# Peptides against a protein of PDB entry 8HF1, part 39

Target 1, 320 residues: chain A of PDB entry 8HF1
Amino acid sequence: NVMLYATKPTEVMVSFPHQEQVLTVTRLISAEIEKFYVSLDLMNIGVQPIRRSKSLQCLRDPSKKSFVKQLFNDFLYQMKEYGIYAASIAIISLIVEFDIKRRQAETLSVKLMHRTALTLCEKIRHLLVQKLQDMTYDDDDDNVNTEEVIMNFSTPKVQRFLMSLKVSFADKDPKDICCLVFVERRYTCKCIYGLLLNYIQSTPELRNVLTPQFMVGRNNISPDFESVLERKWQKSAIQQFRDGNANLMICSSVLEEGIDVQACNHVFILDPVKTFNMYVQSKGRARTTEAKFVLFTADKEREKTIQQIYQYRKAHNDIA

## One batch from the design tools (peptide; aimed at target 1 E11 I306 Y310)

Design b2_p18_6_s3 (made by RFdiffusion4, then SolubleMPNN; from b2_p18_6, 6 letters changed)
Fold by OpenDDE base, seed 1:
Structure b2_p18_6_s3 (fold): chain B 320 residues (1-320), chain A 18 residues (1-18)
Amino acid sequence: as target 1 above (320 residues)
Amino acid sequence: ELKELEEQFRKGEKELLS
């Protein structure tokens, strides 16, 4: 039980300014998604026959519309919380998913629904990439992956996170690094992974230092929804991290699912700690006094965050 | 205790970002 480990990591809280997205492109994208929701609600896709072999998620969204809205809501959340650079990566995952769903569609109406969603995703991708190119003179997609573009089009939270990584790990021996990054949502793992790959590649001090990997929690709802590819990828990612072939692991609540990750010298909590269990489990991975447990908070929420962490720390000390 | 924790966090932030 991770709760039984006397964890005395150095607890750090990094503050970032609260910045509302003022970008015209984000407003345009949000408006296009809202227009799409109105259109989606008017779509008659009929009652889909529930095949007995379709996993519980197919039962959760008999209309197939809720899943489409969930993916776009998740995208909007990523764009808001991590910025337009992260959104440009996140939208690719939606494109892939909607293309798969379009190909797997059992009816023409469902195929059309996913095609319409896919067309919107492509439009959103172009709007995002065009905005990232405002800082580049070349039309090449590779030019948007500079440290400067990544930083300027990331939220203050992500900027402080990237700065913290750069300062912590610049020109270090990769063998001395064992880093965990916790995020709240499964889809955020892949988005932040893609962002980190590009950031590390664009940052000379990190190129041969950090090797990131990500791990998504198991779908608690049905192991049948985890593509064989996702399960293989998770197993490979964990093994690479255990073998030291990866030294930074991005996780979504994976510890709740009994995935044993080694003790790490750095634990970053990129998203707010919402539960006592998350606090104890994530902190329980930073087992040495030299280990850093890093929290991120908006300046406006700093006092509230400190109070919450104090309560969790007290509750942990009362049980331990 | 709460003030001490706040100061620990602030100190740690300064040390991490220095």
Scores: peptide ipSAE 0.508, ipTM 0.939, DockQ to the pose 0.903
OpenDDE base, seeds 2, 3, 4, 5: peptide ipSAE 0.503, 0.500, 0.490, 0.493; ipTM 0.939, 0.938, 0.936, 0.935

Design b2_p18_6_s4 (made by RFdiffusion4, then SolubleMPNN; from b2_p18_6 with E7K E14K)
Fold by OpenDDE base, seed 3:
Structure b2_p18_6_s4 (fold): chain B 320 residues (1-320), chain A 18 residues (1-18)
Amino acid sequence: as target 1 above (320 residues)
Amino acid sequence: EIEELEKEFEEGEKELLS
């Protein structure tokens, strides 16, 4: 019985400069959302039925004001953490969600609330796209999806992530690549997926090398809210990654639930590691020979991040 | 021990970006 010593992955920490890029457009968007919250609080939408599920998590009815605020707060987080380019993709997901809810609205008041939210999203989209176009010198080049535009309107974290992908995978055989990208939030998976599709298409060295997919973890919320379409899509995305038709998978931290994914040679953690379980589970996917486990940290938080990873590594070695 | 981990990360960053 040769105990195959599980080869420990090489752990890498990539540093990025902490830049508070306060663009005028981001301030304007934030102010418009705050103004909308004031108006939303004044709206009379009637008493929404509280579905008490047995789990202490109050299933927030998707028609509630609190759910509308959650979507805009998640958007503001993505704009801050990933940049203006990522925000231009993220806002499309809000537009789709509010249009669905507007159509499903049981009352005129709820329908009006979702219509007002949708109108704000369309205004935000226009402001973001206009700002992306301001860097295209030629008025006629409607293509805001260039490598240069993506890099210039991304945060330093996203810039270092994209650079790490380009250096790691330029002109490689797609069969030799099995890459996972972990993000904290469910909505970030789709946003980063859209960004990567455009970046790969604009980067000749990656265009025929990387084929991305994304997986949204099962919502611990009732299986009733997972549309039959979302479940079919998740199964298809996993199968494409198993079959080698996709070689890069974006996942939220919810990979805790036993998704049997093959051993990967690259694991990128795009967001801060907040828990020991996230560290062990994500690192446990980097199992090939010469596998890389890559973390990202702001220079300002580097010392604190090293101390945290040291404690997690020590705790993992004491259990193993 | 923490200083050794810091060196490991710095060497790994150089190798990844080289």
Scores: peptide ipSAE 0.490, ipTM 0.933, DockQ to the pose 0.910
OpenDDE base, seeds 1, 2, 4, 5: peptide ipSAE 0.487, 0.472, 0.486, 0.463; ipTM 0.932, 0.929, 0.932, 0.926

Design b2_p18_7 (made by RFdiffusion4)
Pose (drawn by RFdiffusion4):
Structure b2_p18_7 (pose): chain A 320 residues (1-320), chain P 18 residues (1-18)
Amino acid sequence: as target 1 above (320 residues)
Amino acid sequence: MKEFTEEELYENLDELLE
């Protein structure tokens, strides 16, 4: 009876070769951000509330310097984890966030700090577009070139995930498919969403089948990439997925709990599984029959992750 | 470019746990 309404989806793996080498432009951008940090640390903005540790044992920077560093560090993480083009999208979200803070800002000193941060972010955007541009010698067709650069300017993890996404839904009806993708970090959702938008508008077979939509938790990141203060579109993303308008969801441990959704055909956990409860809930989200469940881990982490999953399954058996 | 299928990409977890 439970299987009538519940389903044990087939759980599969997608391993990918994990490499440690990085590109030179990554070193250059790291040096640029380090120079910016060193300069900003001494910004000496108008006196701010003292921020100490959780236990007050060690000091902390003012909340605004912490916020700027956090955003830059998140951008660096997106670059480190998902390739150059992932950073190319994520830098636009940083531009939008710094513009919004400039609008919200309430002092000349803080405003100046945010404006200069915007300037550096735009310089970084031009740097990313520059490396992305210095590969058009391969060919001139920007669509297949977009597909090729995405395959080439991405980590094996990103290549392998997008490969599995293409193969799983090559020419199926958009109506027939209902899938979710789970990622860990906040701005990674918007970054990878934008990457999928480019890829959907880069391939002929997937062009009219997949509809990517992303949503995150609190401290709601901006939904657009336009910097126009107000937008005309009003319909929400969850309501879209519930209404079938969107079929590809990009969320980060937000939809895993509570949020009712129709039974989904596929679930892709882009970032490695960490918590038993979240594993159980994410598997349960694939509530439809013949549901397919997908995981991505590094080759080096294969034994550890499989052993962890065995621990989980055995724990499920033990509890039962 | 190379082409792939689900059978080439998906690894069965039950078989790995055996």

Design b2_p18_7_s1 (made by RFdiffusion4, then SolubleMPNN; from b2_p18_7, 9 letters changed)
Fold by OpenDDE base, seed 1:
Structure b2_p18_7_s1 (fold): chain B 320 residues (1-320), chain A 18 residues (1-18)
Amino acid sequence: as target 1 above (320 residues)
Amino acid sequence: RPVYTEEDILEDLDELLK
């Protein structure tokens, strides 16, 4: 039980301004997704026979429409919470998923549904990339991956996160770094990983200092939806982090399910701490007094966050 | 570019909870 470890990491808070950056491009993308939902609801894809071997998730979405909506809702969340740069990476994951689903479609109607979703994702990708290029004079895709473009097209939360990484790890020995980054959603791991790769590559002070990996939590709901590739990637990523070949691990809060990750000297909680269990388990990865446990809060939610952490500390001390 | 220090960005929660 992680609660039995008297972990006294230094708890740190990073505040960020609450900016609802409603860009014209984000409004257009949201409107295109809403139009697509109306079209999707009108699509007659029939009741597909549930094969007995299909995972519990295939049983939950016999129409396969709810899964499509879930992916776009997760994308909209990522665009809102992390910004249009992170969204430009997140949309690639949707493109890959819908292309796989299109190829695996058992019916022409389902194939058409995933094709329509894929066409929308390509349109969204183009709109996002075009907006990122507005700051670059050169049409080359590589020019959108600069520190400046990443920072300008990220939310204040992500900007402060990147600044926190830079001040914490600039010009340090990579062997002295063992960092965890917790995010709430599975799909956020991939887009933040891609963002960090590009940011580290564009930031000289972090080049050869940070080697990121990501771990997608096991979807307990369907081992069949975990591609053999995702399971292999998880095992490889964990092993690289254990071997010190990676020193920053992005993970969803599902470290609850018995992923034995070594003690880390930095733990970043990028998304709000929603539960006492999440607080204790994530903090329990920072096992030394020299370890930092870093929380992010909007300025408007600062006092509420402080009070919530105080309550969690009190509850933890009452159980310990 | 403003050179941020660790102290400029990271606030100690133990100080904020006092």
Scores: peptide ipSAE 0.330, ipTM 0.841, DockQ to the pose 0.838
OpenDDE base, seeds 2, 3, 4, 5: peptide ipSAE 0.328, 0.302, 0.340, 0.287; ipTM 0.840, 0.826, 0.846, 0.818; seed 4 fails the geometry check

Design b2_p18_7_s2 (made by RFdiffusion4, then SolubleMPNN; from b2_p18_7, 7 letters changed)
Fold by OpenDDE base, seed 4:
Structure b2_p18_7_s2 (fold): chain B 320 residues (1-320), chain A 18 residues (1-18)
Amino acid sequence: as target 1 above (320 residues)
Amino acid sequence: MPSYTEEDLFEDLDELLK
């Protein structure tokens, strides 16, 4: 009985100041989305044919309007939690999705609905990009993808996350890195992936060190709505991470469903740990010697986070 | 940018739970 001394990861907490970035641009964007919801509710899109998907379980959202609202609500969440730089990347994903839905529209009314959503996304994109440019004092560099711009337009949580990556991985051998980043929402994986690509490219100490990938969580609503492309991307991303062609994987709670990923030396939990299972499963991926398990907390929630981790540790020790 | 160290950012939870 080789007691695999499961090397307990070093559990680390990173505190960040609670700053509500009350930017005028974020208020304007929120107001434009609210105005759009009023207009969307007034749109007559006709009776949607209840196409029974082959999977009995997936009650397709009977309202194509609800899906549109969900995407904008997820965008508003990302803008609040990660900042306006992350929002400028997140809005591109909405543009792509609404353009696909517009092309796939079987009725003129549904096509017009997705066109109106797309027009709003383009307006939001311009407002975000303009705000990113306004703080580049140097008129000459149209490049909003600098380390400085990314940091200044990210929330304190994202700033501390990026600093933690830089401190942990600057000038290291890429082969010595196996990093997981956990986020709560499926769409956040793509947003943080895009942010990391730009940050790594703008940071010389990381440019040849970190190669990120992301896993799009299975859509709990319908595996039938997962495009063949998304499923191929997931398989490819997992394989690249297994082969060491990628050394940082961004994932949502989907690793809970038995994606066998290698033992990692770093696990970052970017969003709050909400469940004991998430704590145990994510921590259980940090299995290498000197592995780190990194949690992020707002200063105002610091004591609550510490007490929650204490309770999870106690519960874990009572089961072991 | 100020050069942050691991010690500047990382608080050990085993120390905080003592």
Scores: peptide ipSAE 0.541, ipTM 0.925, DockQ to the pose 0.852
OpenDDE base, seeds 1, 2, 3, 5: peptide ipSAE 0.532, 0.536, 0.541, 0.532; ipTM 0.923, 0.925, 0.925, 0.923

Design b2_p18_7_s3 (made by RFdiffusion4, then SolubleMPNN; from b2_p18_7, 8 letters changed)
Fold by OpenDDE base, seed 4:
Structure b2_p18_7_s3 (fold): chain B 320 residues (1-320), chain A 18 residues (1-18)
Amino acid sequence: as target 1 above (320 residues)
Amino acid sequence: RPTYTEEDIYEDLDELLK
């Protein structure tokens, strides 16, 4: 029973103020996306043929419109939860996706739909980058990737996460670090990865210490819908982490489904722990003698989070 | 730059649950 000899990690909490950064730019972006949804609903793209995936589960290929709305909704979530700087990284992923979909479009109407979405993403990117530059005295694009800009345009949650990385890993040997970062959404993995690359590069104490990688979960969508490129990338990312070529892995809930990763000394839960299984599985990855399991909570939810962890600990002890 | 320590950021859950 491998669970009996697992060293219990030190469980720590990081509290952050619940500040809704109500910036005019975020309101403007939200309003532009809402206007786009109205226009999107009026677009005639024809009846999309239900592509029967070869797997017997007729996953209704979400309407091509539904997929577009999902990407923008995930972007809006990332902008709210992680801040403007993270949103400037997230929007690039949407641009890439809509350009691919535009090129793959079988009809002129679908091509036009993805083109309109792409044009909106480009406008959003300009609004975000302009806002990042407004706090830099120098208009150079490279100046928006400083530690100061990243911190100032991140939510309190992300600020505390970056501070936690700096205090935990500054000037340490890269070989002594095995870190997991759990996030709720698959698109957040890419966004936080891009943010961390820029933060690590801007932070001298971390440049040669942390080598991040990310893993997007297998879509619950049939393996047939995963691009060969995405599958190849996932295998490569896992292998780099196993080989010690990467020492920080950003994951969505997919590590619950049997990704065998080595024992880690740090596990960060950046988003709220929603299930007992998530708590047990993520905590169960922190197996070294000095392992830390780090939870993030808003100050307003602190008491509720503490009580939830107490209940999870009790339930875990009753099973052990 | 304020030198934050681990103690400045991390609250021990075992202490909070006492």
Scores: peptide ipSAE 0.540, ipTM 0.921, DockQ to the pose 0.846
OpenDDE base, seeds 1, 2, 3, 5: peptide ipSAE 0.537, 0.535, 0.527, 0.536; ipTM 0.919, 0.918, 0.917, 0.919

Design b2_p18_7_s4 (made by RFdiffusion4, then SolubleMPNN; from b2_p18_7, 8 letters changed)
Fold by OpenDDE base, seed 3:
Order: structure tokens, then sequence, then C-alpha cells
Structure b2_p18_7_s4 (fold): chain B 320 residues (1-320), chain A 18 residues (1-18)
């Protein structure tokens, strides 16, 4: 009986300075979204049938207004947590979603609501792109995807994450890399994926080393919202990661349920660890010899993070 | 940009919890 001593990963912490990026553009965008919410609350779009899905007690606001607000609130969160460069990528996902909803609208009032949301997203996109171009002496959109622009318009958390990737993986053999990146929110997966594609392309030491993919966990929301396209994408992304065609996978916390992914040598937790289960399950993916489990914390939350990890380690040792 | 090493970026949690 060879007790396969599960090699415990090396657990490391990355600290970043707490900077509230108070840019004039972020204040303007937030004010435009708040103004839009006031207008949205006044819109009469009629009573829509309440589909009682049993599991999510989220009263689907029959007006679909709550869904529109949720998307903009998620965007505001991404802009705050990851910076204006990440926000310029995130807004494109809102544009695509509102255009789909506009086309699928059953009533003129619902169609108008989604059109108004789409118009706001295009205005926000323009404001973000213009701000990114202020550092590029050239008006060409292609010049905004430099390492310098990405770093300067990212939050300290994202800056330290990108530095951590560069130090860990510069000029390595891509076959020796199996990396997971965990984020809290499903929409963040696609946003950070787009940011990483541009960063890797702009960084010669990583360009032929890292091949990213992203996976959105199965929403416990009714299978009706997972488009056939999203399910195909998830299967393809997992297969590419298994085949070694991708060596970095970005995922939301929903990976907890049963995605059989190979043993990884690097696991990055980009957002705060909120639960014991998330800690154990994500750490449990770092199973190779010399595997690293990397946590990110703001300097102001450093002591609280250390204490929380101590409690999780104690609880894990008491169960093991 | 100063070339950061792994030691400059990563703090060992076992050392912090000891």
Amino acid sequence: as target 1 above (320 residues)
Amino acid sequence: MPEYTEEDIFEDLDKLLA
C-alpha cells in the first residue's frame, strides 16, 4: 500500500497596495449609469410572466430591469476591481448581450429598454477607449494593447498578477506549465481572458509560452440560459486544456462541482477566498511536485487574510 | 522596470504562520 502522500502545494501570498483609482472617466461613467437607472425605473415595459424557477428565490423582476441593472453593476465592479483597461473589454460583453436581448424582445417597450442600455454601453466604450488613447500618441486603436498601457490602466491587484505570471513563466517550456486562475464572478473570466490575450501578445517572454482559455462554470440557473454555444465553448475549452493546447485556464468558483481537470503546478486565486470549500477545492488542484498555490491580498487586509488562512488550515487538518 | 524576482513578489505562508 504505497500511501501516495499527496504532495502539499507551497502556499504563497502576493500583497498589493490599496489604491482607489479615482479617475474622472470612472466618475463620469458611474454618474451616467446612475442617471440611466433613474430613467430605467420610470420605464413602463409591462408585466412579464414570473417564471417561478424553484431553486433561485431570486424573484425574476418580471420587467427584466433587474437583469439590466445586474449587468451594469457587474461592469462597475469589474472597472473598480480590475481597472479601466479591463473595463474596456468587459463593456463589449454587455454590448453583445444587450444586442441579443434587443433582437429577442417580444414588445416595443422591451426593445426600447435594451436599445437605451446599448446606447449607454457604446458611450461608455467610447469614453474608455478615448482615455486609453490619451497615453498613445497615435489615434490608432491597435496601439492601446501595449504592455505599458495594460499595466498603467490596471489596478494594483492586476499589476501584481501580471508581474507574478511574468516572473513565474518567462521563457519556460509551455509543456511544463499547467496553470489555473480562479476569479469570483463568471463575467470576470472573459474579461481577464481578453486582458491576458493582449498582455501575452505584447510580452515577448510570454507570447509562445502561455496559451490561455476560460471556462464559465455551469450556472445552477436553469439550463435554458446556457446557450448551446456556451456549452460547446465550455467543452472545447476543457478539451484544449486536457490536450495541452491550452496551459492556463481562467475559471469562476463554480469549478468546485466536478470538472475533472488534470493536476496543476500553479493555482492563482485572484479574488479574495470567501469560503473554506473554495480554499480546499482550489488548493486541491495544485497536486504536482513543487506546485504553487498563490493568494492575492490588499495590504490593508493582509492580517485578516493571514488569520483566515490559518483558520482554514486548522479546519482542514482537523478533517484530514 | 526593476526586474522583480519570485522572492520579491511571493511571501511564503508557512513562514508567516510559524
Scores: peptide ipSAE 0.506, ipTM 0.909, DockQ to the pose 0.843
OpenDDE base, seeds 1, 2, 4, 5: peptide ipSAE 0.503, 0.495, 0.478, 0.492; ipTM 0.909, 0.905, 0.904, 0.906

Design b2_p18_8 (made by RFdiffusion4)
Pose (drawn by RFdiffusion4):
Structure b2_p18_8 (pose): chain A 320 residues (1-320), chain P 18 residues (1-18)
Amino acid sequence: as target 1 above (320 residues)
Amino acid sequence: ELEELEKEFEEGEEELLE
């Protein structure tokens, strides 16, 4: 009876070769951000509330410097984890966030700090577009070239995930498919969403089948990439997925708990599984029959992750 | 059990990437 309404989806793996080498432009951008941090640390903005540790044992920077560093560190993480083009999209989210803070800002000193951060972010955007541009010698067709650069300017993890996404839904009806994708970090949802938008508008077979939509938790990141203060579109993303308008969801541990959704055909956990409860809930989200469940881990982490999943399954058996 | 689990994952990956 439970299987009538419940389903044990087939759980599969997608291993990918994990490498440690990085590109030179990554070193250059790291040096540029380090120079910016060193300069900003001494910004000496108008006196701010003292921020100490949780236990007050060690000091902390003012909340605003912490916020700027946090955003930049998130951008660096997105670049380190998902390739150059992931950073190319993520830098636009940083531009939008710094513009919004400039609007919200309430002092000349803080405003100046945010404006200069915007300037550096735009320089970084131009740097990213520069290395993306210095590969068009391969060919001139920007669509297939977008597909090729995405395959080449991405980590093996991103290549392998997008490869599995293409092969799983090559020419199926958009109506027939209902899939979710889970990622860990906040701005990674928007970054990878923009990457999927580009890829959907980069391949002929997937062009009219997949509809990517992303949503996150609180401290709601901006939904657009336009910097126009107001937008005309009003319909929400969750209501879209419930209404079938969107079929590809990009969320980060938000939809895993509570949020009712129709039974989904596929679930892709882009970032490695960490918590037993979240594993159980994410698997349960694939509530439809013949549901397919996908995981992505590094080759080096294969034994550890498999052993951890055995621990989970055995724990499920033990509890039962 | 661990070997069966690893084989299940490998077979599933091959089927998915076909």

Design b2_p18_8_s1 (made by RFdiffusion4, then SolubleMPNN; from b2_p18_8, 5 letters changed)
Fold by OpenDDE base, seed 4:
Structure b2_p18_8_s1 (fold): chain B 320 residues (1-320), chain A 18 residues (1-18)
Amino acid sequence: as target 1 above (320 residues)
Amino acid sequence: DLEKLLKEFEEGEKELLS
């Protein structure tokens, strides 16, 4: 039980300016997704057979349309919370997912629906890449993966996170690093993983220092929908982190379900701490006094965030 | 207590970003 450990990590709160990135490209992308939703609602995909999953509990969302909307809504959230650069990575995951769904389509109408979603994702990818290239004099796609481009097209939160990683790890032995990064959403794990791979590769001080992995959250809806491949990958990623072959793990709330990860010397909470359980469980991974537990807050929300953390500390001390 | 926590976070932020 992680709550029984008297953990006293150094708690740090990093502030970032609240910038609404009012980029014309983000408005264009949002408008294209809204137009697509109108078209999607008009599509006749026929009566979808309610396949009873063998697991009695989770009725598949019978609407294949709802799943398509969920993926685009998650993309819009990632673009807003992490920035255009992160969105350029996130859109690739949507392309892969919709291509799989297109190939698995049992009807022509469902195949067409996923094809239309793919065409929109390709258009969005082009708009994002074009905007990243506006900073590069050269049209070379490799030039968009520089430290400068990543920083300039990331939200202030992500900028402060990347700066914190660089300062914390630039001159460290890889063996001395055990880092967790907590995010709220399953799809954010893949997005931030891709961003970190490119950032580490573009930052000489972090090359061969940080080796990231990610844990895909179990889909609470049905373990049967997790591909055998995703489960194998998740087990492999956890094993690599345990063996020290990876020293940075990106995870969602899945650590709540008792994934036994070793004690870490750094824990970053990239998204707001919404529950007492998340606070205690994530903090409980930073077991030493030398360990850092890092929170991020917008300047406008700093007072509210500090009050919330104070209440969580008090509640934790009353149980300990 | 809240003021102490504020100060701890400000000191920690300076140390982490220095």
Scores: peptide ipSAE 0.362, ipTM 0.899, DockQ to the pose 0.874
OpenDDE base, seeds 1, 2, 3, 5: peptide ipSAE 0.347, 0.337, 0.356, 0.316; ipTM 0.893, 0.889, 0.896, 0.882

Design b2_p18_8_s2 (made by RFdiffusion4, then SolubleMPNN; from b2_p18_8, 7 letters changed)
Fold by OpenDDE base, seed 4:
Structure b2_p18_8_s2 (fold): chain B 320 residues (1-320), chain A 18 residues (1-18)
Amino acid sequence: as target 1 above (320 residues)
Amino acid sequence: DLEKLEEEFRKGEKELLS
């Protein structure tokens, strides 16, 4: 019961400027997705058999269109919240998912729907990669995975997060590091994992210091729909983190379900803390006074965030 | 109390990014 330990980590709030990345490419991508939604709504995919999952109530959208829209909406969120560089990684996850769904399609109409989604993802990927290359004035280095490119095409929040990692962990012993990174959405775990792999590889001070892993959140719909492969991978990722083979773990709200992870010396909350339970559970992973619990806030939301954390601290102290 | 928390966070931010 994580609540019973009155852990007093050092709480830190990192501020970042609110920058709306008003990139022409972002507007173009959003418009292409909206155009695709209109086309998707006009697609006749026929009556899909309502397969009752063995577990509970959630009627899967018989049209399978809601799942396609959800993936693109999650992508648009990631592009907005984390930037163009993170979006270039996030789009690869959509490509993989739509290719799997295309191959698993039982009807030609469903196969065509996933094919059209895949074609849009490839167009989006091209637009993102082209924009990443346009800022590399050096025509010769096709490598968009430099520290400079990652930083320049990340949101101020992600920039401050990466700076915090670099300063906190540069040239440290990997064994002395136990870091958790909390994100709100399941798909963000994969996106931030890919971003961190590239950032660590491009940053000499971190290359042999940080070994990231991520936890795939349980599908909100049913554990029965998690592939056996995803469940095996999740167990392996947790085991690697327990064994010290990975020293940075990216998690969604899945740690709320009682995944026992060791005490960590750093906990980063990359997305806003929306609930008291999330605050207590994430903070409860930082068990020592030397441990850091790091929050990120936009300057415009700083006052509101401080007030919210004050209320959570008060409520936590009243229970402890 | 809010002012103390704000100062704590400001100090912690400076120490984290220094």
Scores: peptide ipSAE 0.559, ipTM 0.951, DockQ to the pose 0.901
OpenDDE base, seeds 1, 2, 3, 5: peptide ipSAE 0.553, 0.553, 0.551, 0.541; ipTM 0.950, 0.950, 0.949, 0.947

Design b2_p18_8_s3 (made by RFdiffusion4, then SolubleMPNN; from b2_p18_8, 7 letters changed)
Fold by OpenDDE base, seed 4:
Structure b2_p18_8_s3 (fold): chain B 320 residues (1-320), chain A 18 residues (1-18)
Amino acid sequence: as target 1 above (320 residues)
Amino acid sequence: DIEKLEQEFIEGEKELLS
């Protein structure tokens, strides 16, 4: 029980300016997705057979349309919360998912629906890449993965996170690093993983220092929908982190389900701490006094965030 | 107590970003 450990990590709160990135490209992308939703609602995909999953509990969302909307809504959230650079990575995951769904389509109408979603994703990818290239004099796609481009097209939150990683780890032995990064959403794990791979590769001081992995959250809806491949990958990623072959793990709330990860010397909470359980469980991974537990807050929300963390500390001390 | 926590966060931020 993680709550029984008297953990006294150094708690850090990093502030970032509230910047609404009012980029024309983000408005264009949002408008294209809204137009697509109108078109999607008009599509006749026929009566979808309610396949009773063998697991009695989770009725598949019978609407294949709802799943398509969920993926685009998650993309819009990632673009807003992490920036255009992160969005350029996130859109690739949508392309892969919709291509799989297109190939698995049992009807022509469902196949067409996923094809239309793919066409929109390719348009969005082009708009994002073009905007990243506006900073590069050279049209070379490799030039968009520089430290400068990543920083300039990331939200202030992500900028402060990347700066914190660079300062914390630039001159460290890889063996001395055990880092957790907590995010709220399953799809954010893949997005931030891709961003970190590119950032580490573009930052000489972090090359061969940080080796990231990610844990895909169990889909609470049905373990049967997790591909056998995703489960194998998740087990492999956890094992690599345990063996020290990876020293940075990106995870969602999955650690709540008792994934026994070793004690870490750094824990970053990239998204707001919404629950007491998340606070206690994530903090409980930073077991030493030398360990850092890092929170991020917008300047406008700093006071509210401090009050919330104070209440969580008080509640934790009353149980300990 | 809240003021102490705020000060700890400010000091920790300076240390982390220094």
Scores: peptide ipSAE 0.482, ipTM 0.931, DockQ to the pose 0.901
OpenDDE base, seeds 1, 2, 3, 5: peptide ipSAE 0.469, 0.477, 0.468, 0.461; ipTM 0.928, 0.930, 0.927, 0.927

